Peptides against a protein of PDB entry 2AZE. Designs and how they scored, part 6

Target 1, 148 residues: chain A of PDB entry 2AZE
Amino acid sequence: AQECQNLEVERQRRLERIKQKQSQLQELILQQIAFKNLVQRNRHAEQQASRPPPPNSVIHLPFIIVNTSKKTVIDCSISNDKFEYLFNFDNTFEIHDDIEVLKRMGMACGLESGSCSAEDLKMARSLVPKALEPYVTEMAQGTVGGVF
Target 2, 101 residues: chain B of PDB entry 2AZE
Amino acid sequence: GRLEGLTQDLRQLQESEQQLDHLMNICTTQLRLLSEDTDSQRLAYVTCQDLRSIADPAEQMVMVIKAPPETQLQAVDSSENFQISLKSKQGPIDVFLCPEE

## One batch from the design tools (peptide; aimed at target 1 Q24 E27 D97, target 2 P69)

Design b1_p9_6_s2 (made by RFdiffusion4, then SolubleMPNN; from b1_p9_6, 6 letters changed)
Fold by OpenDDE base, seed 5:
Structure b1_p9_6_s2 (fold): chain B 148 residues (1-148), chain C 101 residues (1-101), chain A 9 residues (1-9)
Amino acid sequence: as target 1 above (148 residues)
Amino acid sequence: as target 2 above (101 residues)
Amino acid sequence: MTRLERLEK
């Protein structure tokens, strides 16, 4: 009886760990897809233009985004060496990391939200190693972890 | 019996976790390769148009922050205080604004 | 292409 109880506790522990790893894996896959898709898009764009974009027209990863209403008044204090910034807003703001930006741009092909068309899924699969393709499919179907 | 069933479950879960670990290793390798590829890093950028697409440009202002690693970020978003503080130890911080159309 | 504006002191 006690032995079974111990094993049940261990079972639950492992199930939770697996769930966490599934989440981590999904995020890693999304990052890979998003990055590769972004690079591919930009490569194609530069090929079409036969030149890279102007240096001050793009932002390279990594970065973070802060957005707020255009009506929001922002006071900015910057140290002389630019090591320190202080922003004061008179209203609410949002902060997003670059990965989230890429997702919102559709670079993850809608896989992150299960809004993946056939073409999106095809693209997503093409941007990962073969071993990851089944998992990408499961993510698109929302069936990840269904066997547990 | 119950004991045998639980034992079998644990073995199956271990196998599943090992598979996950393997897949994660593949992902980690791919991401590392991307980080080490100079051309990929050169092409890993977004445009102002991209930034406008993530928020309604008619309503929102978008500010981009490029900070060195280990930069301290403190954000307060409350009814009485709206503040972002950045403090870098590794180098200067750059902030960019997406201009209005 | 639209240029990004660097925030200056």
Scores: peptide ipSAE 0.279, ipTM 0.917, DockQ to the pose 0.031
OpenDDE base, seeds 1, 2, 3, 4: peptide ipSAE 0.257, 0.078, 0.080, 0.067; ipTM 0.915, 0.905, 0.907, 0.906; seed 2 fails the geometry check

Design b1_p9_6_s3 (made by RFdiffusion4, then SolubleMPNN; from b1_p9_6, 5 letters changed)
Fold by OpenDDE base, seed 2:
Structure b1_p9_6_s3 (fold): chain B 148 residues (1-148), chain C 101 residues (1-101), chain A 9 residues (1-9)
Amino acid sequence: as target 1 above (148 residues)
Amino acid sequence: as target 2 above (101 residues)
Amino acid sequence: MTLLEQLEK
């Protein structure tokens, strides 16, 4: 019947929305873990060194990274007030946000790829509220996709 | 019947989505707390060593861009054009180079 | 033209 068809369409709509939210939640969890882990690492490092690192030796979040071959020729135009930048490359480049950098640093404990060691998983779980631990476990196993 | 089954499925999906929303709220709350904690923000940094671990300056040129909120970024990476354009409305943009190790 | 600042090691 038409009514059943309408409900089936709605069902599919909701399933897709849930899927999108699951993806968003996973990213949020990764961000949380990465941030907390980074802070923890740096706190420990500073305690051991008994001082913070030199100001010009660190970059605070947020930031983005642009990288290209050293052989790439780059032309840069900068406005006098530094409000505008234009970079022209003669070859391909890559752009990475700070979260991606943190992931590649291992700050997300390999959770982003479901490649967590036992120690990684332990760390990841310790950096989230209790309510999120089951989801972290599912992410580590690559089994996220069910309906809650 | 079929109608009742579908109705039940929709109710279950609604409950599941509510639980999902709850978890998302927990996450966003935690992120906000981190944002509001000055000590955490002070410690939220990467080093040159970190950057080198991502892209070795011996082989790659690495630039770090710090831009104010709402900065517009346009990037084209094709055989015809390789370009990045940045336009800030709220302040100057800072660009740093990661030195070779 | 403004020079880019180099990060310290």
Scores: peptide ipSAE 0.037, ipTM 0.902, DockQ to the pose 0.031
OpenDDE base, seeds 1, 3, 4, 5: peptide ipSAE 0.032, 0.035, 0.031, 0.033; ipTM 0.900, 0.902, 0.900, 0.902

Design b1_p9_6_s4 (made by RFdiffusion4, then SolubleMPNN; from b1_p9_6, 6 letters changed)
Fold by OpenDDE base, seed 1:
Structure b1_p9_6_s4 (fold): chain B 148 residues (1-148), chain C 101 residues (1-101), chain A 9 residues (1-9)
Amino acid sequence: as target 1 above (148 residues)
Amino acid sequence: as target 2 above (101 residues)
Amino acid sequence: MTLLERLEK
C-alpha cells in the first residue's frame, strides 16, 4: 500500500539522521576526552615542576598546524596589520587542526581508531560523565552503529 | 500487519533519537564547562615536544597558526601551485615555528 | 618582511 511506502521512506530518513547524530556524538565524546586529558596532563606536569611553562614555549588552543618538508621553499606575504597572510610553497604541505593534533598525541586514548588498551579505556571512561560511559565502551569495542 | 509494524518502528526510532539528543546535550554541556573554566583554558596547551611527536622537525618544518574566530583559510595543493591564504576580520594572526631540536 | 615567532625549546 502507498501508506506503507510512505512510512518506509520516513523510516529510512530517520535512520540516516540517527546515523549522522551518532557520528556527531562520537566526535563530541572524543573532543571531551582529549581536552580533559590534555588539561589533566598539563596540570600534573606543572605541579611536578612547581611552575607553569614559559609563555613562549607552549601553544594554547585553538590553533592549526602546517607542516612541509624542511627543504620546501616558502614565500610569505603579510599585511601591515597582520590580518592577512599569503603563503606560497614550491611543494606540497599538510594542514591539521588542534583536535587532530590531540588525537595523534594520544589524548583521545586511541578511542578514535579503536586502539584502546584496557588502561586507555579506563582513562577514557574516567573523563566522561557516567551517562556517557556505555557509549565510550561501545566505541572502544567498535560496536557503535546500532539504533538503541 | 505491515502498517502496524512500520508505525511501531517509527515510534522506536523516535525514542532512540531522543536518547541520542540527551547524550549530545550532556557532551555539549561538558565542553561548555571546559570553555568557561579559566583554569582549564590556561592548561589547554601543547608543547614543542608534542608537535615533534606529530611531525619531526628534523625532516618537516612545523608552523603553528593562531587566528581569531571566523578567520578565512583557503588552501590550494596542486601540481601548479601550493598556497595558503589567511584572512582575519577580528584581529591579527600569529604564526609560530617549532624549532628543530 | 616576514614576521614569525619561534617557540622556545
Scores: peptide ipSAE 0.172, ipTM 0.910, DockQ to the pose 0.031
OpenDDE base, seeds 2, 3, 4, 5: peptide ipSAE 0.170, 0.052, 0.068, 0.084; ipTM 0.910, 0.907, 0.906, 0.907; seed 3 fails the geometry check

Design b1_p9_7 (made by RFdiffusion4)
Pose (drawn by RFdiffusion4):
Structure b1_p9_7 (pose): chain A 148 residues (1-148), chain B 101 residues (1-101), chain P 9 residues (1-9)
Amino acid sequence: as target 1 above (148 residues)
Amino acid sequence: as target 2 above (101 residues)
Amino acid sequence: SLLSNVEVV
């Protein structure tokens, strides 16, 4: 019974590591797909009607987005060297990652929620190495859990 | 008995984790190659029209933050106001708005 | 997790 208790806590500890690793693997696959998809969208757009986009109309990764109502008062304070910043808001605001932005743009082909058309899935499968294809299929069905 | 049962479970979980680590390893390698790729980095950008479909600078205000790696972001819910604090240990941080308003 | 390589407090 004593030894069984030790094996059970070790088992539960491993089950937690695997659950955390599965979520990480899924996120990494989505990033891999989203990044590659964004790059190929821009590579193609730069062909159509030559001259690369003007530098001010473009934002390179990595970045963070903050949005609030156009009315919301913001108070900005900056350190000399611009290493430190402080923003005060008199209303609700939202903070979004670039990956989240890329997902909302559909760069991850709806795979973030299994919302893939046949073409979306085909696109997602082609942007990932063959060894990751089964796991992409698992993400497309939502049958990722059960903890294997 | 149960001891063998738990031992067999630990074996399944050991093999499963080795497989997951392998896939993660392949996955992070793909991401590393993308980060080391100059042409991909040059093309890894979003337009103002992109940021619109997720929040357009017509009704809502959009702020872009670019801080070097390892910088800290603290968000605060005061008794009366909201705040975002950014502290970068190395390198300056950049902040700007979107053109359409 | 990191938010675009930023540590969230």

Design b1_p9_7_s1 (made by RFdiffusion4, then SolubleMPNN; from b1_p9_7, 4 letters changed)
Fold by OpenDDE base, seed 5:
Structure b1_p9_7_s1 (fold): chain B 148 residues (1-148), chain C 101 residues (1-101), chain A 9 residues (1-9)
Amino acid sequence: as target 1 above (148 residues)
Amino acid sequence: as target 2 above (101 residues)
Amino acid sequence: KLLSGVKVL
């Protein structure tokens, strides 16, 4: 019947929306874990060193990374006020955001790739509120995507 | 029947979405708390050692860009040309290089 | 020096 067909359309719409929210939630969880893990690491390091690092030796979030071969020739044009930059490369380059950098650093405990050891998973769980722990476990197992 | 099944499915999906919304709210709250904590923000940094760990410093040049909010970034990466354009409206852009060992 | 106005970490 037409009623059933309408409900099926609505069902599909809701499923797609849920899928999108699942993706968003996973990213939020990864960001939370990565940030907290980074802060924890640095706090511990500074405590051991009994001082913070020199100001010009670290880069605070947010930032982006541009990397290219060391053989790549780069021409940089900068405005006097440093409001405008133009980089010309003679070969390909890559751009990464700070979150991707943190992931590659292992700050997300390998959760982003489903490559968590038992210890990594334990760390990841410890960095989120209890309500999120089951979802973290599902992410580690690659079982996210089901209906609650 | 089909109608009853679909009706039940929609109810279950509604509950699932509400659960997702709740979890997302928890996450966003935690992230906001981190952003509002000055000590956490002070400790939210990476080092040159970190940058070297993600890209081989022997093969790759790593450049870090810190730009104010609302900065426009345009990148062209094609066989014809390779270009990055940055335009800030809220302040100067800072660019850093990770030194070679 | 390939880049001007760039700071070194």
Scores: peptide ipSAE 0.215, ipTM 0.913, DockQ to the pose 0.039
OpenDDE base, seeds 1, 2, 3, 4: peptide ipSAE 0.175, 0.149, 0.147, 0.121; ipTM 0.911, 0.910, 0.910, 0.909

Design b1_p9_7_s2 (made by RFdiffusion4, then SolubleMPNN; from b1_p9_7, 4 letters changed)
Fold by OpenDDE base, seed 1:
Structure b1_p9_7_s2 (fold): chain B 148 residues (1-148), chain C 101 residues (1-101), chain A 9 residues (1-9)
Amino acid sequence: as target 1 above (148 residues)
Amino acid sequence: as target 2 above (101 residues)
Amino acid sequence: KLLSGVIVL
């Protein structure tokens, strides 16, 4: 009985670790798809325009976004060398990383929410190595980890 | 029996975890290749139009922060204090605003 | 310095 109990504890430990790795893998897949999709989009756009965008019209990754109400008053203190910044707001703000921005732009093809059209899923599959395609399909169907 | 079943379950879980590790290694390799490709990095950008698509400029003010690696970010968001502190050790921090349409 | 590091795109 005690031996079985010990193995049950170990089983639960492994299941939890697997769940964590599944989450990590899904995030890595989404990042890969989002980045490749962004690059592909911009490459096509530049080819059509026959030139790159003006230097001050784009922001390269990585970056962080801070957003707040347009009515929010912001005081900013900056060191002389620009190594230190202090922002004071009179109201709440939000912080987002570049990956979240790409997801909201649709660069992850809606895979992050399992809201993929047939075309979105086709695009997502085309942006990953063959070995990852089954997992992308499972993500789109919301069936990841169904065997556990 | 129960013991045999649990033992078999643990072996199957180990195999599943190894498969996950393999897939994660593939993903990590792909991301590394993207980071090492100069053309990909040159093309890895967003525009003001992109930022406007995710945050309405009529309602929200959007700041973009570019900071060197290992920059410390401290944020306080409470009813009495709203603050962001940035401290870089490797270079200057740049802050950008999207113009209003 | 106040807002001296802010650049409008």
Scores: peptide ipSAE 0.038, ipTM 0.907, DockQ to the pose 0.041
OpenDDE base, seeds 2, 3, 4, 5: peptide ipSAE 0.032, 0.031, 0.037, 0.036; ipTM 0.905, 0.904, 0.908, 0.907

Design b1_p9_7_s3 (made by RFdiffusion4, then SolubleMPNN; from b1_p9_7, 5 letters changed)
Fold by OpenDDE base, seed 3:
Structure b1_p9_7_s3 (fold): chain B 148 residues (1-148), chain C 101 residues (1-101), chain A 9 residues (1-9)
Amino acid sequence: as target 1 above (148 residues)
Amino acid sequence: as target 2 above (101 residues)
Amino acid sequence: RLLSGIKVL
């Protein structure tokens, strides 16, 4: 009985670890899709324009975004060497990482929320190695979580 | 019996985890390849138009922060204090604003 | 707002 109890505890531990790794894998897949899709989009855009965008008109990854109401008063203190910044707001703000920005831009094809159209799913599959395509399909269907 | 069943389940879970690890290795490899490709690095950018699509500059002020690795970020968002502190040890921090604020 | 030293895109 005690032996079975020990194995059941181990079973639960492994199941939880697998669940965590599934979440990590999904995030990695989304990052890969988003990055490749972004690069592909920009390559196409530059080809159509026959020139790259002006240097000061784009922001290269990595970055973070801070947004707040236009009515928010912001005081900024910057060190002389620009190594330190202090922002004081009179109201709430939001912080977003670059991956979240890419997701909101649709670069992950709606896969992050299971809102993929047929075209979105086709794009997502085309941006990953073949070994990952079945998992992308499962993500789109919301069927991730089974045992391999 | 029950013991044998549990033992078999644990072996199957081990195989499942190994498969996950394999897929994760594939993903990390692909991401590394992207980061090492100079053309991909050059093309890994967002525009002002992109930023406007995620937050309306007519209603929201949008700042973009580019900081060196290991930069310390401290944020306080409470009714009594709204503050962001950035401290870099590897170089200067760049902050950008979108037009039409 | 006081945001001196910040670049504009």
Scores: peptide ipSAE 0.268, ipTM 0.914, DockQ to the pose 0.039
OpenDDE base, seeds 1, 2, 4, 5: peptide ipSAE 0.257, 0.257, 0.257, 0.261; ipTM 0.912, 0.913, 0.913, 0.914

Design b1_p9_7_s4 (made by RFdiffusion4, then SolubleMPNN; from b1_p9_7, 5 letters changed)
Fold by OpenDDE base, seed 2:
Structure b1_p9_7_s4 (fold): chain B 148 residues (1-148), chain C 101 residues (1-101), chain A 9 residues (1-9)
Amino acid sequence: as target 1 above (148 residues)
Amino acid sequence: as target 2 above (101 residues)
Amino acid sequence: RLLSGIVVL
């Protein structure tokens, strides 16, 4: 009885750990897809234009964005060496990391929400190693979470 | 019996975790390869048009922050205080503004 | 708004 109880505790512990790893893997996959898709898009665009974009027209990863209403008053204090910034807003703001930006751009093919078209899913699969393709398919179907 | 069932479950979970770890290793390796590929890094950028698709500069101010690794970011977003503090230890922080169309 | 040191893209 006590042995069974101990094993049940361990079982639950392992289930939780697996659940956490599943979430981590999904995020890693999304990052990979988004990044590769972005690179591919830009490569194609530069080939079409036969030149890279102007240097001051693009932002390279990594970055974060902050957005707020244009009506929001922002006070900014910057140290002389630019090592320290302080922004004060008079209203709410949003912060997004670069991965979230890529997701919103559609670079993750809608996989993040399980909203992939057939074309999106094909793209997503093409951007991961073969071993990850089944998992991508499961993500698109919203069926992730089962025991392997 | 119950004991045998639990023992089997644990074995199955171990196998599942091993498979999961394998997939994670593959994924992590791919991400490392991307980070080490100079051409990929050169092409890893967004444009103002991309940023406008996230938040329209006609309605929203969009600020981009490029900070060195290990930069401290503190954000408070409440009715009493709206603040972002950035403190870098490894170099200057660059801030860019997406222009309105 | 006071945004010294900001670069407009």
Scores: peptide ipSAE 0.109, ipTM 0.909, DockQ to the pose 0.040
OpenDDE base, seeds 1, 3, 4, 5: peptide ipSAE 0.105, 0.056, 0.100, 0.101; ipTM 0.908, 0.907, 0.909, 0.909

Design b1_p9_8 (made by RFdiffusion4)
Pose (drawn by RFdiffusion4):
Structure b1_p9_8 (pose): chain A 148 residues (1-148), chain B 101 residues (1-101), chain P 9 residues (1-9)
Amino acid sequence: as target 1 above (148 residues)
Amino acid sequence: as target 2 above (101 residues)
Amino acid sequence: FHSRELREE
């Protein structure tokens, strides 16, 4: 019974590590897909009607987005060297990652929620190495859990 | 008995974790190659029209923050106001708006 | 951000 208790806690510890690793693997696959999809969208757009985009109309990764109502008062304070910033808001605001932005743009082909058309899934499968194809299929069905 | 049952479980979980680590290893390598790729980095950008479909600078205000790695972001819910604090230990941080308003 | 942590690692 004593030894069984030790094995059970070890088992539950491993079950927790696998559950965390599965979520990490899924996120990494989505990033890999989203990044590669964004790059190929831009590579193609730069062919169609030559001359690369003007530098001010473009934002390179990595970045963070903050949005609030156009009316919301913002108070900005900046340190000399611009290493530190402080923003006060008199209303609700939202903070979004670039990956989240790329997902909402459909760069991850709807795979973030299993919302893939046949073409979306085909696109997602082709942007990932063959060894990761089964796991992409698992993500497309939502049958990722059960903890294997 | 139960001891063998738990031992068999630990073996399944050991093998499953080795497989997961392998896939994560392949996955992070793909991401490393993408970060070391100059042509991909040059093309890894979003337009103002992109940031629109997720929040357009017509009704809502959009702010872009670009801080070097390892910088800290603290968000606060005061008794009366909201705040965002950014502290970068190394390198300056950049902030700007979107053109359409 | 969880995604950033993984991306930086």

Design b1_p9_8_s1 (made by RFdiffusion4, then SolubleMPNN; from b1_p9_8, 3 letters changed)
Fold by OpenDDE base, seed 3:
Structure b1_p9_8_s1 (fold): chain B 148 residues (1-148), chain C 101 residues (1-101), chain A 9 residues (1-9)
Amino acid sequence: as target 1 above (148 residues)
Amino acid sequence: as target 2 above (101 residues)
Amino acid sequence: FRSRQLREA
């Protein structure tokens, strides 16, 4: 019947929306873990060194990284107020945001790829509120969305 | 029947979505707390050593871009054009190279 | 606009 068909369409729409929200939630969890882990690492490091690092030696979030071959020539045009930049490369480049950098640094404990050791998972769980721990576990096991 | 089954499915999906929304709210709250904590923000940094560990400066040059929020970034990476355009409306953009050693 | 050429140090 038409009524049932309409509901089936709605069901599919909701399933897709839930899937999107799951991805968003997972990213938020990874960001939280990565940030807290980074802060924890740096706090410990500064305590061990008994001093903060030199100001010009650190890059505070947020930031973006662009990498390319050392042989790549980059022409840069900058506005007077530095509000506008234009970069022209003679070869391919890559862009990475700070979150991706943190993931590659291992700050997300390998949770982003489901490659958590027991210790990594323990760390990840310790960096989120209690309510999020079950979801972190599901992410590590690759079982998120199993109820759908 | 089929109608009843679908209706039940939709209710269950609604409950699942509400749970997701709740968890997302928890996450966004935590992130906001981190943003508002001065000490956390002070410690939210990476080093040149960190960047070297993921992008070897011996083979790759690494450019760091510090841009205000809402900065527009447009990138073209094709065989005919390799370009990045940045436009800020909230302040100046800072760009610097990560040294090798 | 100011033009600059950026290269690896």
Scores: peptide ipSAE 0.088, ipTM 0.908, DockQ to the pose 0.026
OpenDDE base, seeds 1, 2, 4, 5: peptide ipSAE 0.086, 0.080, 0.083, 0.080; ipTM 0.908, 0.908, 0.908, 0.909

Design b1_p9_8_s2 (made by RFdiffusion4, then SolubleMPNN; from b1_p9_8, 3 letters changed)
Fold by OpenDDE base, seed 1:
Structure b1_p9_8_s2 (fold): chain B 148 residues (1-148), chain C 101 residues (1-101), chain A 9 residues (1-9)
Amino acid sequence: as target 1 above (148 residues)
Amino acid sequence: as target 2 above (101 residues)
Amino acid sequence: FSSRQLREA
C-alpha cells in the first residue's frame, strides 16, 4: 500500500537522522573527556611544581597545528595588521586542530579508536556525568549504533 | 498489520531520538560549563613537549597558529601547489614554531 | 604583504 510505503521512507529518514546524532554525541563526549582530562593533568602538574608554567611555554586552546618535513622550504607572507597570512610550501604538509592533537595525546583515553584499557575506561567514565556513562561504555565496546 | 507495525516503529524512533537529544543537551551543558570556568580555561593548554610527542620535531617542523574565532583557512595540497591561506576578521593571527629541544 | 621569519615559542 502507498501509505505503508510512505511510512517506510519516513522510517529510513529518521534512522539516518538518529545515526547522525549518534555520531555527533560521540564527538561531544570525546571532547568533554579530552578537555577535562587535559585540565586535570595540568592542574596536578602545577600543584606538584607549586607554580604555573612560564606563559610562553604553553599553548592555550584553541589552536591549529601545521607540520611538514624539517627540510620543507616555507615562504610566509603577512599583512601589516597580521589579519592575513599566506604560506607557500615546496612539499606536502599536514593540518591538525586542537581536538585531534588532544586525541593523539591520549586525552580521550583511546575511546575514539576503541583502544581503551580498563584503566582508560575508568578514567573516561569519571570525566562524564552519570547519565553519559552507559554511552561511554558502549563506545569502548564498539557497540554504538543501535537504536535505544 | 504492516501499517500498525510501521506506526509503532516511528513512535519508538521518536522516543529514541528524544533520548539522544537529552544526552546531547547534557554534553553541551558540560562543555559550556568548561568554557565558563576561568580556572578550566587557564588550564586548557598543551606544551611543546606534548606536540613533540605526537609530531617529532627531529623529523617534522611544527608550526602553531593562534587565530581569532571565525578565521578563514584555505589549504591546497597538490603536486603543483602547496599553500595555506589565513584570513581573520576579528583580530591579528599569531604564528610561531615549536622548538626541537 | 611582507615576508617574515617565524619565531619559536
Scores: peptide ipSAE 0.092, ipTM 0.908, DockQ to the pose 0.029
OpenDDE base, seeds 2, 3, 4, 5: peptide ipSAE 0.080, 0.090, 0.079, 0.084; ipTM 0.906, 0.909, 0.907, 0.908

Design b1_p9_8_s3 (made by RFdiffusion4, then SolubleMPNN; from b1_p9_8, 4 letters changed)
Fold by OpenDDE base, seed 5:
Structure b1_p9_8_s3 (fold): chain B 148 residues (1-148), chain C 101 residues (1-101), chain A 9 residues (1-9)
Amino acid sequence: as target 1 above (148 residues)
Amino acid sequence: as target 2 above (101 residues)
Amino acid sequence: SRSRQLREA
């Protein structure tokens, strides 16, 4: 009947919305883990060194990375007030945001790719509130996607 | 019947979505706490060594962009044009290179 | 605009 058909459409709409929210939640969890892990690492390092690193030797979040071959020629035009930049490359380049950098550094414990060791998973769980731990476990197992 | 089943399914999906919303609220709260904690923000940094670990400067040049919020970034990466344009409205943009050593 | 050299970190 038409009523059932309407409900089927609504069902599909809700399923899609849930799927989108699952993806968003996973990314938020990864960000939380990565940030906390980074902070923890740096705190420990500074404690061991008994001082913070020189101010100009570190890059605070947020940032963006651009990488290209060392052989790539780059022309840079900058406005007087440094509000505008124009870079011209003679070859391809890559752009990465800070979150991706943190992931590649292992700050998300390999959770983003389901490549968590037992130690990685333990660390990941320790960096989130208890309510999020089951979801972290599911992410590590690759079992996220079911109706819960 | 089919109608009853669908109605029940929709209720269950609503409950599932509410659970997701709850978890997301917890997560966003944690992220806000991090952003509001001055010590955490002070410690939220990477080093050039970190960048070298993921992009070897022996092979790749690594350029760092520190841009204010709402900065427009436009990138073109095609066979005929390789370009990045940055336009800030809220302050100067800082760009620097990651040393090889 | 003008061309400028990039600094190292």
Scores: peptide ipSAE 0.097, ipTM 0.910, DockQ to the pose 0.030
OpenDDE base, seeds 1, 2, 3, 4: peptide ipSAE 0.088, 0.046, 0.072, 0.044; ipTM 0.909, 0.903, 0.908, 0.904

Design b1_p9_8_s4 (made by RFdiffusion4, then SolubleMPNN; from b1_p9_8, 3 letters changed)
Fold by OpenDDE base, seed 3:
Structure b1_p9_8_s4 (fold): chain B 148 residues (1-148), chain C 101 residues (1-101), chain A 9 residues (1-9)
Amino acid sequence: as target 1 above (148 residues)
Amino acid sequence: as target 2 above (101 residues)
Amino acid sequence: SRSRELRES
């Protein structure tokens, strides 16, 4: 019947929306874990050193990085007020945001790539509220994506 | 029948989405709390050593960009053109190199 | 605009 067809369309619509939200949630969880893990690491490090690092030795979030070969020639044009930058490279470059940097640092405990050890998983779980722990477990197992 | 089955499926999907929304709210709340905590933000940093661990300055130059929110970044990376354009409307952009040591 | 070298932090 026409009604069944309409409901099938709606079902697909809702499934797609849920899928999108699942992806968003996973990213949010990774961000939370990465940020909290970073803060925890730095707190511990500063406690051990009994002092904060020199102000100019650290890079606070948010940031992005650009990396290229040391042999790459870079021309930089900057506006007087530093509101505008133009970089011209003679070779390829890479851009990474702070989240990607944190992931590569292992701050997300390998949860993002299926390389989560038992200890990594324990750390990840400890950095989220209890309500999110089951989802973290599912992420580590690669079993997310289904209907609740 | 099929109609009843579909109706039930939609109800279940609604419940699933509500649960998902709840989890997302919890997560976003945690992120907001982190952003509002002065000490957490003070500790939310990486070092040049961290950057060296993922991009060795012995072989790679690492440029750091600190830009205000809503800064426009346009990048072209092709054999014909290699370019990055930054445009901020909310303040100056800071760009610096990560030292090798 | 002006051209300048990048500084190290």
Scores: peptide ipSAE 0.042, ipTM 0.904, DockQ to the pose 0.030
OpenDDE base, seeds 1, 2, 4, 5: peptide ipSAE 0.038, 0.039, 0.037, 0.039; ipTM 0.902, 0.902, 0.903, 0.903

